# Designs tried in a protein design run: peptides against a protein of PDB entry 4Z63. Part 48

Target 1, 334 residues: chain A of PDB entry 4Z63
Amino acid sequence: LCLGMNDLTGNIPEDLFHLKRLNLLGIQENRLSGSLSREIRNLSSLVRLDVSWNLFSGEIPDVFDELPQLKFFLGQTNGFIGGIPKSLANSPSLNLLNLRNNSLSGRLMLNCTAMIALNSLDLGTNRFNGRLPENLPDCKRLKNVNLARNTFHGQVPESFKNFESLSYFSLSNSSLANISSALGILQHCKNLTTLVLTLNFHGEALPDDSSLHFEKLKVLVVANCRLTGSMPRWLSSSNELQLLDLSWNRLTGAIPSWIGDFKALFYLDLSNNSFTGEIPKSLTKLESLTSRNISVNEPSPDFPFFMKRNESARALQYNQIFGFPPTIELGHNN

## One batch from the design tools (peptide; made by RFdiffusion4, then SolubleMPNN)

Design b1_p12_1_s3 (from b1_p12_1, 6 letters changed)
Fold by OpenDDE base, seed 5:
Order: sequence, then structure tokens, then C-alpha cells
Structure b1_p12_1_s3 (fold): chain B 334 residues (1-334), chain A 12 residues (1-12)
Amino acid sequence: as target 1 above (334 residues)
Amino acid sequence: SSSWLTSFDPEL
């Protein structure tokens, strides 16, 4: 049953929960309000539940033990409060959980040893507090993780050295400290292609440790951290780099010539730093900017990107990395 | 331009 993208109001009719053979319930992009009914438990054949972009409130019901076929739960952009319910945090069937842009709170706890199918987790823009869950690497299929805009005080856990499944990771604006430790840990994530760390590590030094290596890194975003230091030499070994944003930092020194050796680099933002010297002539030879064939159908993160163009303008949403225009921004350097 | 990227809507 697909009822998304309407002007539906009120609650879900209770009689809808008598549909025991229902595999898909999509009621996204409406004005549905109140609590999400516990009677969802009666939908024992449910594979996909999409309640996103509504006015739902209260706690998410603890009924996911009665939904053994549920693979997709989308609840982003609602007013949900409380934690992840125990049955959801233990779901062996769940492939994707999206609860971005809610009011969920407390400690983030997932039973990753039970969540054997979890591939995508979006909990961005919530009120989770405490530390990052050390057991996330036990989610052996978890590739996409957005935990941005939560209050995860402290450092990236040492256990994330073992996060072999991790491909797309965002921790933007999560009150993280110690960028040197974070990068020193995350370099061990052999499948990491996208790393977004914007609005963390306030005023720290960007490490220039030549022992750091990100083999498969395609997207690095570490904007608006007030980071000190220079262009990091370790980044020159990330030969697959496609997008780099280090804007709104306090980085100094020259822009190195090796920045033009990245054959796939189509988006570069180094704006609002303190870079000096000449613009490298190698940037004029970037194949990605000279060739029209950006036909790279590469997998993208499940979480959207947002471009904040200025303090007063609305952020532009980009659902895919290749949605970004080919860009070189070097403005506002000294 | 004075842009920066993130993975959340900064206006939410």
C-alpha cells in the first residue's frame, strides 16, 4: 500500500493493521500525526515500512520482534522521541534503518551481533548523547553510517579499526575531539570511500603524518573545523580521490602540486583558509574537469550531502556525489 | 564562493 506524497492528516486507521499479508506500507510525505501505533505488530508480512516526512511523535513502538520480514524502516523527518526500541535494536532482518531528523535521545545502543543484515544506518540529526557505540563494527554488513548532528562527546572508538564493512561514514557536527586519533583509527577501515567530519575538532591541528593511508578514499569532507596545519601529505596517496572539501579552516602553506595528480578529482574546495603561494599549474590538467565523460556510476552514500553557500542562504541538497558540479574553489585565502 | 559541505541540513 503506497499512500506517500499526499496531504493525508490525522492517524493511520486501525483497520489498516488487519492487512496481515501487507509487504509494503508507504505513507511518507504526508501530515500524519500522533503516535505510531503499536498495532503495526499485526503486519507480520511487512518488508518495508516508510513513515518518513510526517508529524509522528512519541516513542517508536517496541514491536519489531513481531515483524520478522522487515528489511526497510524509514522514519526520517518526524518528531519521534526516546531511544531505539529493543526489538528494533535486535532485528536480524533489518537491512536499512533511517531515523534521521527526529528527537531520539539517550545512549545509542544497537545489538550488532543480532543485526546480521544491517547495511545502512541513518541516525543523523537526533539528540543521542554519550559516546559512539564501540560495538558498531560487530554489525558485519554495515556499510553506510550517518551519525551526524548528535552529541557524541569524546573520540572515535579504537574498535573502529575493525570496521571492515564501513564504506560511507558521516560524523559531521557530533562534538568529536582528537582528529589525529580519529584519522589514525579510520585509516584501518579498508572499504572506507566517503568520510565526512565537518564541524568537529574545533581548532585542532590537521595531522601531517606520512604513515596515514586511506587506500579507497574518494570523498573527504572536513570543512568548518578551524583546523590548523597544511595540506596533509598522507592524502597524496589516496589516488581515487574525487571530492575534497577542506574549506573554512585555518590551513596554511602552499597548495601542493600533487593535488593535480588526482585523475578523478572533480570537486575541490579549499576556500576560506590561509593558503599562500601560486595556484598549481597541475590543477589546469585535471582530466575530470577537461573530459565530458564523468560517466562513473559509482555507489554513493545513502545519506544526502548539503552545500551551505553562505550563512544566510538555504543549504542545497545533493542526493549523489555526482550531482555536484565540477568545482575548484580557492577563494578567500591570504 | 563561501561554501562548505556537510551530511545534514544545517537549517534543521
Scores: peptide ipSAE 0.416, ipTM 0.905, DockQ to the pose 0.877
Fold by OpenDDE base, seed 4:
Structure b1_p12_1_s3 (fold): chain B 334 residues (1-334), chain A 12 residues (1-12)
Amino acid sequence: as target 1 above (334 residues)
Amino acid sequence: SSSWLTSFDPEL
């Protein structure tokens, strides 16, 4: 049953929960309000639940043990409070959990040893506090992780060295500290292709340790951190780099010539730094900017990107990395 | 440019 993208108001009719053979419930993009009914438990055949973009409030009901076929739960952009219910945090069937842009709070706890199918987690823009959950690497299929805009004070856990499934990771604006430790840990994530760390590490030095290596890194975004230092030499070994944003930092020195050696680099933002010297001539030879054939079918994060242009303008949303126009931004340097 | 990228809506 798909009732998304309407002006539906009130609660879900209780009789809807009598549909025991229902595999898909989509009621997204409405004005549905109140608590999400516990009677969702009666939808024992449910594979996909989409309640996103509504006015739901209260706690998410602890009934996911009665939903043994549930693979997709989308609840982004609601007013949900409390924690992730225990049955949801233990779901062996769940592939994707999206609860971005809610009011969920407390310590983030997932039973990753039980969540054997979880491949995508979006909990961005919530009120989770405490430390990052050290057991996330136990979610052996977890590929996509957005934890942006929470209050995860401290450092990236050492356990994330073992996060082999991790491919797309965002921790933007999560009060993280110690960029050197974070990069030193995350370099061990062999499948890591996308790393977004914007609005963390306030005023720290960007490490230039030549021992750092991100073999599969395609997207690096570390904007608006007030980072000091220079363009990091270790990044030159990330031959698959497609998108680099280091804007709104305090980076100094020259833009190195190796920045033009990235065959796939189509988006470069180094704006609002303190770079000096000449623009490398190698940038004029970027194959991705001279050839029209960017492969549109490359894997992208499940979480959206947002481009903030100025204080007054609305942020632009990009659902795919290849939705970005080919860009070189070097403005507002000294 | 005065832009920067993130994975959240900075207006929320």
Scores: peptide ipSAE 0.417, ipTM 0.908, DockQ to the pose 0.858
Fold by OpenDDE base, seed 2:
Structure b1_p12_1_s3 (fold): chain B 334 residues (1-334), chain A 12 residues (1-12)
Amino acid sequence: as target 1 above (334 residues)
Amino acid sequence: SSSWLTSFDPEL
């Protein structure tokens, strides 16, 4: 049953929960309000639940133990409060959980040993606090993780050295500290292709440790951190680099010539730093800027990117990395 | 114009 993209108001009719054979319920992009009914438990055949972009409030009902086939739960952009209910945090069937842009709070707890199918987690823009959950690497299929805009004080857990499934990771604006430790841990994530760390590590030094290596790194975004230091030498070994944003930092020294050796680099933002010297001639030879054949079909994060322009301008949303125009921004270096 | 990227809507 798909009733998305309407002007529906009020609650879900109770009689809808009598549909025991219902596999898909999509009621997204409406004005549905009140609590999400516990009677969802009666939808025992449910595979996909999409309640996103509504006015739902209260706690998410603890009924997911009665939904043994549920693979997709989309609840982004609602007013949900409380924690992740215990039955949801223990769901063995769940592949994707999206609860981005809610008011969920407390310590983030997932039973990753039970969540054997979880591959995508979006909990961005919530009120989770405490530390990052050390057991996230126990979610053996978890590839996509957005935890941006929460309050995860402290460092990236040492256990994330074992996060072999991790491919796309965002921790933007999550009150993280110790960038040297974070990069030193995350370099062990052999499948990591996208790393977004914007608005963390305020005023720290970007490490220039030549022992750091990110073999599969395609997207690195570490913008608006007020980071000191220079262009990190370890990044020169990330031969698959497609997008680099280090804008709005306090980086100094020369832009190194090796920045033009990245065959796939089509988006470079080094703006609003303190870089000096000449623009490397190698930047004029970037194959990705001269070649028309950008492969549009590469895997991307499930979470969108946002380009914040001038303070008064609305952010631009990009659902895919290849939605970015080929860009070299070197402006506002003094 | 000076821009920066993130993974959250900064207007929310």
Scores: peptide ipSAE 0.431, ipTM 0.911, DockQ to the pose 0.850
Fold by OpenDDE base, seed 3:
Structure b1_p12_1_s3 (fold): chain B 334 residues (1-334), chain A 12 residues (1-12)
Amino acid sequence: as target 1 above (334 residues)
Amino acid sequence: SSSWLTSFDPEL
């Protein structure tokens, strides 16, 4: 049943919960309000539940033990409060959990040893606090993780050295500290292709340790951190780099010539730094800017990107990395 | 105009 993208108001009719054979419930993009009914437990055949973009409030009901077929739960952009229900945090069937843009709070706790199918987790823009869950690497299929805009004070856990499944990771604006430790840990994530760390590490030095290596890194975004230092030499070994945003920092020195050696680099933002010297002539040789053959079929994060251009303008949402226009921004350097 | 990227809507 797909009832998304309407102006539906009020509560879900109780009679809908009698549909025991229902595999797909999509009621997204409406004005449905009140609590999400516990009677969802009666939908024992449910594979996909999409309640996103509504006015739901209260706690998410602890009924996911009665939903053994549930693979997809989308509840982004609601007013949900409380924690992740215990049955949801222990779901062995769940592949994707999206609860972005809610009011969920407390410590983030997932039983990753039980969540054997979890591939995508989006909990961005919530009120989670405390430390990052040290057991996230126990989610052996977890590839996509958005934890942006939560209050995860402290450092990236040392356990994330073992996060072999991790491919797409965002921790933007999560009150993180110690960028040197974070990069030193995350370099061990052999499948990491996308790393977004914007609005963390305020005023720290960007490490220039040549021992750092991100083999599969395609997307690095570390914008608006007020980072000091220079263009990091370790980044030159990330031969697959497609997108680099280091804008709105306090980076100094020259833009190195090796920045033009990235064959796949189509988006470069170094704006609002303190870079000096000449623009490298190698930037004019970026193959990705001259050849239209960027492979459109590359995996992208499940979480969207947002481009903030002006304080007064709405952020532009990009659902795919390839949705970015080919860009070189070097403006506002001193 | 200078921009920066993130993974959240900064207006929400």
Scores: peptide ipSAE 0.423, ipTM 0.908, DockQ to the pose 0.843

Design b1_p12_2_s1 (from b1_p12_2, 4 letters changed)
Fold by OpenDDE base, seed 5:
Structure b1_p12_2_s1 (fold): chain B 334 residues (1-334), chain A 12 residues (1-12)
Amino acid sequence: as target 1 above (334 residues)
Amino acid sequence: EVPAVGLSSFDP
């Protein structure tokens, strides 16, 4: 049953939960309100539940043990409160959980040993607190993780050295500290292609450790951290780099010539720093900017990007990395 | 308060 993108109001009719053979319930992008009914438990054949972009409130019901076929739960952009229900946090069938842009709170706890199918997790823009869950690497298929705009005080857990499945990771605006430790840990994530760390590590030094290596890194975003230091030499070994944003920091020194050696680099933002010297001539030879053939077919994160160019600008949403125009921003340097 | 500028993955 697909009823998305309408102007439906009120609660879900109780009789809808009598549809025991229902595999797909999509009621997204409506004005549905109230609590999400516990009677969802009656939808024992449910594979996909999409309640996103509504006015739902209250706690998410703890009924996911009665939904053994559920692979997709989308509840982003609602008013949900409380924690992740125990049955949801233990779901062996769940592939994708999206609860972005809610009011979920408490400690983030997932039983990753039970969540054997989980490949995408979006919990961005919530009220989770405490530390990052150390057991996330036990989610052996977890590829996409957005935990942005939560209050995860402290450092990236050492256990994330073992996060081999991790490909797309955002921790933007999550009160993280110790960028040197974070990068030192995350470099062990051999499948990591996208790393977003914007609005963390306030006033720290960007490490220039030549021992750091991100082999498959395509997207690095570390904007608005007030980071000190220079362009990091370790980044020159990330030959697959496509997007680099280090804007709104306190980085100094010259822009190195190796920045133009990235064959796939189509988006570069170094604006609002303290870079000096000349613009490298190698930037004029970026193949990605001269050749029309940017292959649009590369896998992207499941989470959206938001670009706010300045304090007065509205944020622009980009659903795909390739939605970014080819860009070189070097403005507002001294 | 640090202005929310730059590229990120959280809702505005």
Scores: peptide ipSAE 0.426, ipTM 0.890, DockQ to the pose 0.873
Fold by OpenDDE base, seed 3:
Structure b1_p12_2_s1 (fold): chain B 334 residues (1-334), chain A 12 residues (1-12)
Amino acid sequence: as target 1 above (334 residues)
Amino acid sequence: EVPAVGLSSFDP
């Protein structure tokens, strides 16, 4: 049953929960309100539940043990409160959990040993607190992780050295500290292609450790951290780099010529720093900007990106990396 | 608070 993208109001009719053979319930992008009924437990054949972009409130019901076929739960952009229900945090069937942009709180706890099918997790823009869950690497299929805009104090866990499945990772605006440790850990994530760390590490030095290596890194975003230092030499070895944003930092020195050697680099933002010297001539030869025919396998994170060019600007949402226009931003480096 | 500018993955 697909009823998304309407102007439906009120609550879900109780009779809908009698549909025991229902595999897909999509009621996203409506004005549905109230609590998500516990009676969703009666939908024992449910594979996909999409209640996103509504006005739901209250706690998410702890009934996911009665939904043994549930693979997709989308509840982003609601007013849900409380934690992740125990049955949801232990779901062996769940592939994708999206609860972004809610009011979920407490410690983030997932039983990754039980969640054997989980491949995508979006919990961005919530009220989770405490530390990052050290056991996330135990989710052996977890590829996409957005934990942005939560209050995860401290550092990236050492256990994330073993996060082999991790490909797309955002921790933007999560009160993280120690960028040197974070990068030192995350370099061990052999499948990591997308790393978003904006609004963390406030005032720290961007490490220039030549031992750091991100072989598969395509997207690096470390904006608005007030980072000191220079363009890091280790980044020059990330030959697949497509998008680099280091804007709104305190980076100094010259823009190195090796930035122009990235064949796939189509988006570069180094604006609002303190770079000096000449613009590298190699930037004028970026193949991605001169040739339209570069077939690049773009990373495909499940989480959206948001661009805010300045304090007064509206945020622009980008759902795909290729949705970014080819860009070189070097402004405001005086 | 530091103004939320730049590219990120959190809702505005």
Scores: peptide ipSAE 0.427, ipTM 0.890, DockQ to the pose 0.881
Fold by OpenDDE base, seed 2:
Structure b1_p12_2_s1 (fold): chain B 334 residues (1-334), chain A 12 residues (1-12)
Amino acid sequence: as target 1 above (334 residues)
Amino acid sequence: EVPAVGLSSFDP
């Protein structure tokens, strides 16, 4: 049953929960309000539940043990409160959990040893606190992780060295500390292609350690951290780099010539730093800026990107990395 | 509060 993109109001009719053969319930992009009924437990054949972009409130009901076929739960952009229900945190069927832009709180706890099918987790823009869950790498299929805009004080856990499934990771604006430790750990994630760390590590030094290596890194975003240091030499080995944003830091020194050697680099933002010297001539030879053939068919993160160019600007949403125009921003350097 | 400028992955 698909009732998305309407102006529906009120609660879900109780009689809808008698549909025991229902595989898909999509009621997204409405004005549905109140609590999500516990009677969703009666939908024992449910594979996909999409309640996103509504006015739902209260706690998410702890009934996911009665939904053994549920693969997709989308609840982004609601008013849900409390924690992740125990039955949801232990779901062996769940592939995708999206609860972005809610009011969920407490410590984030997932039973990753039970969540054997989880491949995408979006909990961005919530009120989770404490530390990053050390057991996330036990989610052996977890590829996409957005934990942005939570209060995960402290460092990236050492256990994340073993996060082999991790490909797309955002921790932007999550009160993280110790960028040197974070990069030193995350370099072991051999499938990591996208790393977003914006609004963390406030005032720290960007490490220039030649031992750091991100072989498959395509997207690196470390904007607005007030980072000190220079363009990191270790980044020159990331030959697949497509997008680099180091804007709104306190980086100094020259822009190195190797920045123009990235054949796939189509988006570069080094603006609002303290870089000096000449613009490398190699930047004028970037193949991606001269050839219109950006491969639009590459896998991208499941989570959206938001660009806010200045304090007064509205944020622009980009659902795909390739939605960014080819860009070189070097403005506001000294 | 630090202004939320730049590229990120959280809802404004």
Scores: peptide ipSAE 0.422, ipTM 0.893, DockQ to the pose 0.891
Fold by OpenDDE base, seed 4:
Structure b1_p12_2_s1 (fold): chain B 334 residues (1-334), chain A 12 residues (1-12)
Amino acid sequence: as target 1 above (334 residues)
Amino acid sequence: EVPAVGLSSFDP
């Protein structure tokens, strides 16, 4: 049953929960309000639940133990409060959980040993506090993780060295500290292709450790951290780099010539730093900017990107990496 | 507080 993209108001009619054969309930992009009914438990055949982009409030009901076939739960952009229900945090069937842009709070706790099918987790823009859950690497299929805009004080857990499934990771604006430790840990994530760390590590030094290596890194975003240092030499070994944003830092020195050796680099933002010297001639030879054959069908993160060009600008949403125009931004370096 | 500018993955 798909009722998305309407102007429906009120709550879900109780009689809807009598549909025991229902595999898909999509009521997204409406004006539905009130609490999400616990009677969802009666939808024992449910595979997909999409309640996103509504006005739902209250706690998410703890009924997911009665939904053994549920693979997809989409609840982004609502007013949900409380924590992740225990039955949801233990769901063995769940592939995707999206609860981005809610008011969920408390400590983030997932039973990753039980969540054997979880491949995508979006909990960005919530009110979770405490530390990053050390057991996330136990979610053996978890590839996409957005935990941006929560209050995860401290460092990236050492256990994330074992996060082999991790491909797309955002921790933007999560009060993280110790960038050297974070990069030193995350370099062990051999499948990591996208790393977004914007608005963390306030005033720290960007490590220039030649031992750091991100073999499969395609997207690196470490904007607006007030980072000191220079362009890191270790980045030159990330031959698959497509997007680099180090804008709004305090980086100094020259832009190195090796920045033009990235065959796939189509988006470069080094703006609002303190870089000096000449623009490398090698940037004029970037193959991705000279050849029109950008593969539009590459895998991308499930979480959206948001670009805010300045303090007064409205944020623009980008759902795909290739939605970014080919860009070289070197402005505002002094 | 540092103004939220640049590329990120959190809702504005």
Scores: peptide ipSAE 0.436, ipTM 0.896, DockQ to the pose 0.886

